# Designs tried in a protein design run: peptides against a protein of PDB entry 7UQJ. Part 7

Target 1, 160 residues: chain A of PDB entry 7UQJ
Amino acid sequence: PELYQNFNITPPRGVLFHGPPGTGKTLMARALAASCSSDERKITFFMRKGADILSKWVGEAERQLRLLFEEAKKHQPSIIFFDEIDGLAPVRSSKQEQIHASIVSTLLALMDGMDNRGQVIVIGATNRPDAVDPALRRPGRFDREFYFPLPDVKARFKIL

## One batch from the design tools (peptide; aimed at target 1 K56)

Design b1_p9_2 (made by RFdiffusion4; failed a check: the pose's geometry)
Pose (drawn by RFdiffusion4):
Structure b1_p9_2 (pose): chain A 160 residues (1-160), chain B 160 residues (1-160), chain C 160 residues (1-160), chain P 9 residues (1-9)
Amino acid sequence: as target 1 above (160 residues)
Amino acid sequence: as target 1 above (160 residues)
Amino acid sequence: as target 1 above (160 residues)
Amino acid sequence: ETPLERVLS
């Protein structure tokens, strides 16, 4: 941590996995979760699939998001993987419902808002990155974007 | 206050920060929240978002807004910051649930009934200005609209 | 009435001020209420909003609306003004609440219960006219309309 | 007390 405090830098804590289907996005997230449970320093893994938080009550989806990010603050070494994040956080439109834009606005305020979110890495896997809200694709929340391509010749050889 | 009585004008008590993502809106609100808590006279910063207002009960979201504005009047030199305010106050629509139009109507009534002395300042950052209701964007509610643009060369030099 | 009842032209049961925001609709009702700054028993003015009638309970909103109308009949020549009548009477649909739908179901029955010798006039204001419920715009209800547009050049000169 | 419910698609 002194290396990052040597400068006045904060580490990048957000990655957006994107690429075609079957290219290794969930596999890489699964390998990262299996590696986080065997290094003997507790990096807590939070798995979230799509719109897992959707509820029929008003304000319960934003409450579940606030609870997920707060339980991430309780254990500092924690990770949040959002599988199929384009179904949880679509581009905010006036035509669609307010539960969607309200979830996106809560996610924006919980990733880079007024309060610091802690040592929480946020990973989102998507097949449709341009269905993710563009305010979620900037540094401070999903700094990096890993493009997982269809494998080239040497990579297919290695996979096989 | 005599200057604002000599000319028959009321000081603006509302600001709407708007601009592209990552241009300085939450940063300015964080710097103002740190400047509220340093000096010989104290300004009270009230931070809000859509999650700690929206409720599942009838008449509880507007009651939480009223408690916010009454508590800010009690601590009279005050700032109220609504982040991602288009999620809290979308454009009123009949094709949406009634809770969002009821939040926008309660917010319009509470802003039209403030102290009328410049004591409670209300600051909102929407990232998208069109999504917010046009009744809130008229002078009397959010008087000033600060456009935080993408920085030009001298501004990028200063930021770097 | 000695003059206007000679010709049998009935006064309107419901007159609707509609227009863009900031066009002076609340000023016209405030100026008519200052024309109620006159002696008693003539042009009693009631200033209500799309809020501060609707409540947590199930009967105080309709009971209070029936009482407002009864106090309007008690002082015979009287005017009821509903500012932001889309807050009190939104569009009834299947995303609509039950309390607002019953407020509309009682306001309609109270406007059809108003007698032909027109001594209670109900003026209502809105910035979004096709967001008020369609039933109050039917004949025998809010049927005469006043459009309040943005000012032209001479009008802006007088305002300045 | 009357709870509110959202209509989901």

Design b1_p9_2_s1 (made by RFdiffusion4, then SolubleMPNN; from b1_p9_2, 4 letters changed)
Fold by OpenDDE base, seed 5:
Structure b1_p9_2_s1 (fold): chain B 160 residues (1-160), chain C 160 residues (1-160), chain D 160 residues (1-160), chain A 9 residues (1-9)
Amino acid sequence: as target 1 above (160 residues)
Amino acid sequence: as target 1 above (160 residues)
Amino acid sequence: as target 1 above (160 residues)
Amino acid sequence: KIPLELVLD
C-alpha cells in the first residue's frame, strides 16, 4: 500500500515492463524507486539482470534469487528490478534445460511466497513479453504489464 | 559528419555510454537515433546486446559482428548500439576465453575499419566502463564517453 | 557552459520538447540530466508537472516556482524539467483566469532572471507547443524547441 | 560447480 501511496495504487506484487529495448523500462523503474522515496522513507532499489543471474554457478543462481528476496524483505520498502527477465525466465518448452526450469521455479516460488502486505515490489523488464514464462505473468506474480513503446525518432535532434 | 550536423559535433566513431543500470543509456541511444532521423533522412538503428552476440555459436559471433557492421554501412546513416558491451568485450585477462578474445579482436578490427567519413556511429552502453577492454576505449573506437549517473534521489522526490 | 561540455553546446536557458504523447520527452530530459552528470559533476534534476504546480493554493504556485528556481540555482549545475508545461503556461486568452496569468508571469520573470552563465537548464515538455504561451518561446526562455514526432512505424520495425 | 553459461550453451 504505502509504496504507492503517492499513486493511490495498490502495489502489484510484480510489474512487467515490456517494450522494445531502450524504451526506458529500467529508467522508469529507477524513477519510481526514487519518486516513492522521501528523506524520511528511503526505498531500497535492488537490481539484477536475467543474464547476470544465469552466469552464476549451477545452484548458485537459485541461491542468489533467495538472498535477493530476503534482502529486499529485510530492507523494505523495496523494489526488486529484474532487467531482461526473459533471459532469466524463458517460456517453458520441451527443449528447456532443466537448469533454466529450476531457476524459473525458484523465482515463481519466491514471488508466491511474498506476503501481499509486504512492501516489496518486483519489476521485471523485457523486450519480449511473450518470451517470459506465462507462469510469471499470472495473478500474484507479474500481474500488471506496462508497455514501453519506442520513443519517436524526430524528437531527439534538438536536445543536444 | 552529417549524423551530427544538427549538433555541430564531429561524430565519434564510437561513443561509450556508461553509468549505473537504468540511467537511460539505451534510451538515450534510441533517442539520438530517433532525433537524427527526418522524413527525408532516416537513420537506421541497429541494436545488439553483448550477451546475445556471445550466445551465438563459436565463430558465428564474429560473423554476426561483421554482418552487423556491413549492414550498418549499407544502410548509413546508421547507429549501431551495443547494449551491455561489457558482456561482449570484457577486459582481456589471463582468464579470458580465447573465444571472447576473438570476438573483441573482431570488434576492434571492425571499428578501426570504419571510414572516418562513414555515417555509422557505434554506441556502446555499459554499467561498468572499467570492465570494457581498454583497447575499445582508444581514439577511433569508443573515444567519447558519456556518464549516465543515477538520477539524484532528492531531485526525484519533489517530482510526484 | 559546462553542463554541455560533453556536447560542445552552449546550454540554452530553456528547451521546449514538443510532440505527441509517449514520444519520450520526459524520458529524454532524464537521459540528458544523466548524461551530463559525471562522478565528479552531479547534475541535479528537478522535475515538476504543469498541472501539479497549478493544483497548489493561489499564490503558492508562484512561490513553488520561485523556490524551484532558487533550489536549482543553489544546486547548479541543474536541470529544471517541466512536464506538461502547456498545463502551466497556456496561451494567454481573454478567458484566462488571472491566476494562470500570474503563474505564467512568474515563470517568465524567473526565466528572464536566470544569469546567462548559470548552469541551470530549463526543459519544458508539451504535447501541444501551440498551447504554450508564445512569451515563453522567446529568446532567453524556451528559445530552442525539439520536436518529438510519432515514431515512424517502418523505422520501428528495423530496430527490433 | 559448472558455470550455468557453460551448461546452457
Scores: peptide ipSAE 0.029, ipTM 0.369, DockQ to the pose 0.157
OpenDDE base, seeds 1, 2, 3, 4: peptide ipSAE 0.023, 0.000, 0.000, 0.000; ipTM 0.365, 0.184, 0.325, 0.285; seeds 3, 4 fail the geometry check

Design b1_p9_2_s2 (made by RFdiffusion4, then SolubleMPNN; from b1_p9_2, 4 letters changed; failed a check: the pose's geometry)
Amino acid sequence: RIPLYRVLE

Design b1_p9_2_s3 (made by RFdiffusion4, then SolubleMPNN; from b1_p9_2, 3 letters changed; failed a check: the pose's geometry)
Amino acid sequence: RIPLERVLP

Design b1_p9_2_s4 (made by RFdiffusion4, then SolubleMPNN; from b1_p9_2, 4 letters changed; failed a check: the pose's geometry)
Amino acid sequence: KQPLYRVLE

Design b1_p9_3 (made by RFdiffusion4)
Pose (drawn by RFdiffusion4):
Structure b1_p9_3 (pose): chain A 160 residues (1-160), chain B 160 residues (1-160), chain C 160 residues (1-160), chain P 9 residues (1-9)
Amino acid sequence: as target 1 above (160 residues)
Amino acid sequence: as target 1 above (160 residues)
Amino acid sequence: as target 1 above (160 residues)
Amino acid sequence: TSVTQERLD
């Protein structure tokens, strides 16, 4: 941590996995979760699938999001993987419902808001990156974007 | 206050930060929140978002808004910051649930019934200005609209 | 009434001020209420909003609306003004609440219960006219309309 | 995905 405090830099804590289906996005997330449970320093893995937080009560989806990010603050070494994040956080439109834009606005305020979110890495896997809200694709929340392509010749050889 | 009485004008008590993502809106609100807690006279910073207002009970979200504005009047030199305010206050629509139009109406009434001395300042950052209700964006509610643009060369040099 | 009842032209049961925001609709009702700064028993003015009637309970909103209308009948020549009548009477649909729908179901029955010898006039204001419920715009209700547009050049000169 | 949210009395 002194190497990051040597400068006045904060580490990148957000990655957006994107590419065609079957290219290794969830596999890489699965390997990262298996590696986090075997290095004997507790990196807590939080798995979230799509719109797991959607509820029929008003304000319970934003409350579940706030609880997920808070429980991430309770154990500092924690990771949040959002599988199929384009279903949880679509581009905010006036035509669609307010539960969607309200979830996106809560996710924006919880990733880079007024309060610091802690040592929480946030990973989102998507097949449709341009269905993710563009305010979620900037540094401070999903700094990096890993494009997982269809494998080339050497990569297919290696996979096989 | 005599300058604001000599000319028959009321000081603006509302600001709407708006601009592209990552341009300085939450940063300015964080710098103002740190400047509220340093000097010989104290300004109280009230931070809010859509999650700690929206409730599942009838008449509880508007009661939370009223408690916020009454508590800010009690600590009278005050700032109220609403981040991602288009999620909290979208454009009123009959094709939406009634809770969002009821929040916008309660917010319009509470802003039209403030102290009328420049004591409670209300600051909102929407990232998208069109999504916020036009009744909130008229002078009397959010008087000033600060456009935080993408920085030009001298501004990029100063930021770097 | 000695003059206007000679010709049998009935006064309107419901008059609707509608227009863009900041066009002076609340000023006209405030100026008519300052024309109520006159002696008693003539042009009693009631200033209500799309809020401060609707409550947590199930009967105080309709009971208070029936009482407001009864006090309006008690002082015979009287005016009831509903500022932000889309807050009190939104569009009834299947995303609508039950308390607002019953407020509309009672306001309609109270406007049809008003007699033909027109001594209670109900003026209502809105910035979004096709967001008030369609039933109050039917004949025998809010049927005469006043459009308040943005000012032209001479009007802006007089305002400045 | 559509959601119909409810409120309690």

Design b1_p9_3_s1 (made by RFdiffusion4, then SolubleMPNN; from b1_p9_3, 6 letters changed)
Fold by OpenDDE base, seed 1:
Structure b1_p9_3_s1 (fold): chain B 160 residues (1-160), chain C 160 residues (1-160), chain D 160 residues (1-160), chain A 9 residues (1-9)
Amino acid sequence: as target 1 above (160 residues)
Amino acid sequence: as target 1 above (160 residues)
Amino acid sequence: as target 1 above (160 residues)
Amino acid sequence: IKVDVETLY
């Protein structure tokens, strides 16, 4: 938070946390939400999982995304955290590709439609940044990317 | 691991990290591995995912678990981290129940067979502790449990 | 970063991460550094350990701190991370108290001397916040504190 | 994005 102010960086609407599994992406999103909550300013933290958006909300995923963004706007300052956002990627069926395309299109529109003055931040977390639709990674969307390296202690952890 | 040695604590054979998604379970396991690696003592970190044990190792999961524990013993001091260990839970088919029962039985036997003097620690992480087979949570197995709460937003981050 | 802008929070010069060992302080600092690096803006991450400042830089610790802050300023935007900053605390000898007082005084002066427009953030991490010199915790220095709780032991660690 | 976090030690 402080870093972006110090750097005169316009806060992006969306932030992509990417890196290997267990590098703390989801934890960081929660820690950011917690760190920015004071007694005077409670931040509302919304969490969704990419796989749940596809599987649990079959036929209503778009509506649920709209409602999520509306609730986040209503309860601003807020963070929308999408865990495993790569789970929005199409599974092998043409029908799932069409559902995916529609959901991603809706998410794109919702991110594009956020007022820059809105106190709503979207954080996407992925273990597979290459499986995230490139359209989500464009300016005005998840335009900031944060690599969560494995804690690179130079000590050769042979992670076998 | 080093912490247990440094504190004269007999390292448990198994440690269960449980808590909501994104509470840092996988991160803590990696951080423990990192923190316990000194220039003098390199810790080998093995990572497996519960869902991968069932899906990728169809028909060989037991053998792969045996090999994993053998490799961990060979490269001690070592940590075996099972992420999403609840992913070993049977899916709805009787055939999957039988496969699960066999895999869990093998894991139980491997954990029971670890020498207490071995510098092999097993960490299981789950978002659903209730979906972990109770037999895995018995003494001599995952007998220590660490709850990863949501970073309680109520924890007074005195942002001074 | 974004959250501090959205919340109209003046960025502190210094942030203190405190909490028990293994709570992710060092990791969070690294993740913040990674998080603020874009293709357009590379953040330089400097890491020092409090114990190393006293032990490795005997007689030159002050000079090394000055050089560190100069390098951080030269390579801004940058983060200076002091891990185990409580390791600057005097050990039991009067001679170490004097060395500590001098090093801490130098660090205070360096933190006070940072231009508020400078893109240098200082993060201190400690397992012993009470062992951190209170002067470092004053406004304009480590004026923001982030507690890294242990995942609250109060949630039933069923240590079976 | 190669976050070249140059950890200057």
Scores: peptide ipSAE 0.000, ipTM 0.248, DockQ to the pose 0.055
OpenDDE base, seeds 2, 3, 4, 5: peptide ipSAE 0.000, 0.005, 0.000, 0.007; ipTM 0.276, 0.211, 0.176, 0.362; seeds 2, 3, 4, 5 fail the geometry check

Design b1_p9_3_s2 (made by RFdiffusion4, then SolubleMPNN; from b1_p9_3, 7 letters changed)
Fold by OpenDDE base, seed 3:
Structure b1_p9_3_s2 (fold): chain B 160 residues (1-160), chain C 160 residues (1-160), chain D 160 residues (1-160), chain A 9 residues (1-9)
Amino acid sequence: as target 1 above (160 residues)
Amino acid sequence: as target 1 above (160 residues)
Amino acid sequence: as target 1 above (160 residues)
Amino acid sequence: IEVDVEVEL
């Protein structure tokens, strides 16, 4: 919390957790949700997968995203966690590129439409930050990025 | 590795990490690899996904598994981590069932072929332990199971 | 980080990670330290154990805490992680209660003395949140609590 | 990003 305030860094509407697989991105998002919940204020945690947005929500992905953001707003304070957000990336087909562009456009509009007073935080997790649509990484969206590095052997040497 | 020796427990040839998504299975496998690496003994961590074994290694999956186990044996002490090992599960097609049966048979043979003196540990991670082939869960294979459950329903209800 | 700002919630000077042993509290603290470090800004991670503060720092615990906070302030941005912070809890002796009260009083004063502009975050981890001195859990101290619930009891019994 | 987590022991 204070790291970003103390860094004089504007709180993002969205946070991108990026880093190699199994570096704790999803665990961190869950732990952040758990932790921000007090006895007085419970945070509602919504989880979706980028691949599920494309594959399970065929033809309804935009509507399901809208409903998700509406539900998150209704149950604020809330966290929307998109696991595998790079799974929104188009498979190499023109039809999937159009669907992807539509879904991403809807997600952009939903993130841009969040009031700054809204107690809704969006967390995206990816193993491939370069596979995340650059439009999602712009200011007012996933404009903060958290690198989850490998627990490198070097990190162990400096953690020991 | 040393955990099992210190407990006078025969080190399993394979460990199944099972539990809901984002419960830290992959993170734990990496953390175990990192924690067992000392300055004197670095553990080599090999990571594969069950879905990648089927989809990316089309026609070479068995060969790639053999090479993976050979490389792990060459770089011992080593950990082979299979993320999403339930992604080896056949999609509902006879052709994929045959490919799956072949890949699983190869993985079984490779796990059964590990010498008890080999400093190679296999970790499988799944969100669906019941979707893992029962043959993989038999003694001498993934015969140790670690359930990575939800961060407790109470925290989940304070997060919901 | 931004969770607290977006919820219009004052960022805590300290965060309490609580939950059963092996729920990833220490791992999360390390992962947070790692994830908040960018190429431009490395975060210095200080780790101490509550039991070590009592047992290893006999007669110097207060001084070592002061030095720790001074060093953390000098190396800001920094994280001070107190693992097993409930290990500050007095063992059943009047002399240890006095030492505990003194150490806790010093820790309270150090946490209260952190300037809001200081890029120092304190994380406490405990398996027993009720064994953490209530004074540490007050506003301006460990006023945010992160429940790291059991990965369901079945996991703990197979990891033990 | 090599996160040099300098843990001062």
Scores: peptide ipSAE 0.007, ipTM 0.330, DockQ to the pose 0.049
OpenDDE base, seeds 1, 2, 4, 5: peptide ipSAE 0.000, 0.000, 0.000, 0.005; ipTM 0.244, 0.210, 0.330, 0.334; seeds 4, 5 fail the geometry check

Design b1_p9_3_s3 (made by RFdiffusion4, then SolubleMPNN; from b1_p9_3, 7 letters changed)
Fold by OpenDDE base, seed 1:
Structure b1_p9_3_s3 (fold): chain B 160 residues (1-160), chain C 160 residues (1-160), chain D 160 residues (1-160), chain A 9 residues (1-9)
Amino acid sequence: as target 1 above (160 residues)
Amino acid sequence: as target 1 above (160 residues)
Amino acid sequence: as target 1 above (160 residues)
Amino acid sequence: IEVDVEVEY
């Protein structure tokens, strides 16, 4: 929210963390959630995994997404973190493509329905940005993207 | 490797990063690989995912593990990082239990076969340490363990 | 900056990442820099090392700090990352104490001179927060602190 | 060292 106001930028509804696996996307999202919590204002951090949304909630995934966004809204300020959001991508079966299309459509609608004044930030993390439905990457959704580069050779010197 | 030699510490054959998802396990492994690389000695970082070992290499997983360890040995100093090593855990079918048992047995043998003088470090990451075969957690294998705690509430304020 | 405004928090001019070596301080700073860049607004990431400021720029360190802050201001939005900021700490000689006092005084003045509307964030990283001049830790400077805990004592035994 | 963090979209 506030990193966007100082820059006169409307806070994005969604932020896509992308980059090679193990570049700290999920850690950064947790750190952001942690980083915005004061003793007075605790930020609630909701985490879901894309593959879990498809596999654990077969037939209920849409409802669980709605409930997640409602809970996030109830517990504002909040971050919804979708790890491996590319795991919402269709598996090779037509039945899974239909389930995927429905879940993605629900996620799109939920993101489109977020009030810009709402204190709910959605962060998606992926190792495969090209495997994320391009509709999720449109303005008003995951409209900001952050590449987590491999710690470049020059970045090597400091982590040890 | 070299950090261990300088401290007269025998490098562990295996290291199990465990903790909640998004606590930086994979990032730390990459950071370690990066951080042990000097301009004179680049550390080679090999990454595999437990679920991919089972799903992509059906029937060849053992051979692929052997090849991975051979490649890592050839490109010493090196780190083999197994992300989601709990994903090697058997799925609910007896056939998958047999496949798992064979893959885990191969991994055990490969870890047991590593020369302690070899500059190959194996890092396993899991969100479910209890879902990792306890045989992998024995001395000479993943005999050291690292808990990646959730970034504590005090670590919150600075990252944003 | 802006995550501070939505919470009615004045954005800190400076943020002091502290914790044991290898806890990801530098990586987090880089990931933050990456994580604030959009296609429309690239964040410029400046990195300096405390020991390098003293050793490479003997007699010019103050000027180099001024130039660094001017460049960061010119390339807003930007992050200035000081790694090993405790490396600005005086070595045991009175001559080094004077050099340190001058450099730290210059850094204090530069941080005090930052417009709160400026899109320049200063991140200091140290393994020795007690070796950082307490004047740098005052309000309007490195007024926010993040401890990067060791991955808990059980977590140390595996990476080393 | 300017690290251009190129955020490629």
Scores: peptide ipSAE 0.000, ipTM 0.345, DockQ to the pose 0.091
OpenDDE base, seeds 2, 3, 4, 5: peptide ipSAE 0.000, 0.000, 0.000, 0.015; ipTM 0.207, 0.226, 0.318, 0.343; seeds 2, 5 fail the geometry check

Design b1_p9_3_s4 (made by RFdiffusion4, then SolubleMPNN; from b1_p9_3, 7 letters changed)
Fold by OpenDDE base, seed 2:
Structure b1_p9_3_s4 (fold): chain B 160 residues (1-160), chain C 160 residues (1-160), chain D 160 residues (1-160), chain A 9 residues (1-9)
Amino acid sequence: as target 1 above (160 residues)
Amino acid sequence: as target 1 above (160 residues)
Amino acid sequence: as target 1 above (160 residues)
Amino acid sequence: IKVDVELEY
């Protein structure tokens, strides 16, 4: 409840942070986790990279996702941050597509299986929102999107 | 023209940012993009990682590079930032070398094919400039190099 | 000598920085390198990512590690920073486990082979200290651990 | 730990 009150939003199961790289998506996700954690309510922040899920967990990615969601559920209130979630996107090799399709299907099932009463927020970050499977962007999944513009850094570069 | 006037330099087709990791190469590239973007002239900033080009785009990397340059040309003035451009460097497997050689050849052709009238700047960032193919460092490609030293961070660490 | 005096600590061969991602582990390692470098004594900072060692250096990772340590020894005082050192952790494929075991064994041998008189510091950063091989955490290797908590970034986000 | 990183360029 209060985690969602702090967001002043109806509990999204998932939030998609999108924008050009290093617009602070990961920093924002951490800062949100930190700002929502009080002395009384420590938010557990889980982070995974999309590319790591595919590359480091070949053949176990589905199990690792399940474990992640189970652990996040045990450590509520919690945030699961998927950095580079477009890295879960299929590479157009038939074998990688099948693996990816299974991983995405597992993630969809995990997001759908979250009880709305849970204090688990899923944040996906991507530089390419259009590369994120449209099925992930449906209501009850990543139903909210936040665009991270390039900071108007009026950076006065003195190249000395 | 004016993008290059803002740089106060004859239009380099490519600029190589090199230096130890997180000396701010990527941040600088973004801050340059932001500082050169005015309300009237938004600079489109494209970013790709060298490792992503090899790993995520197996068999399509050349096409993705072409699309990137076409898109950058459509959205002029634009900056194409290649982070970890040394990650386009060949891994010493014969198959990966061939793929890499083709990708590098494609990048070379794209950089050579840029009309000098275009407002597309290519920035490559690397932690290992010597791992960047010397062909990329020739005039009309990455013809300018900027060394990013470790900032003299007089960081007063109070470990409390 | 003075590098270790600046640390006010007996020369660790290795320091493990652990904590949630982007708690500033890499930033701290750089800031340490910068703070210890004076005009008279430039510290050479070497950085490698654990995932890059496995992915970019398939079949040469051991040689690249040896070269890294040799180069660090030539450029003393030096810091070798391994970012995402848990990325050297075995993926549960028998083939990747064998490759990983060999790489870890090589790193262990290199850390053990460092003369205590050398001004080479090894910093490992991980988000998952428990995924780091316990053999790396033994005395004379990564014998010191620093936890990087999430900064209590009371970041007042005005999303304008 | 407030890390004020002043990047002097």
Scores: peptide ipSAE 0.013, ipTM 0.256, DockQ to the pose 0.026
OpenDDE base, seeds 1, 3, 4, 5: peptide ipSAE 0.000, 0.011, 0.000, 0.009; ipTM 0.333, 0.202, 0.283, 0.351; seeds 1, 3, 4, 5 fail the geometry check

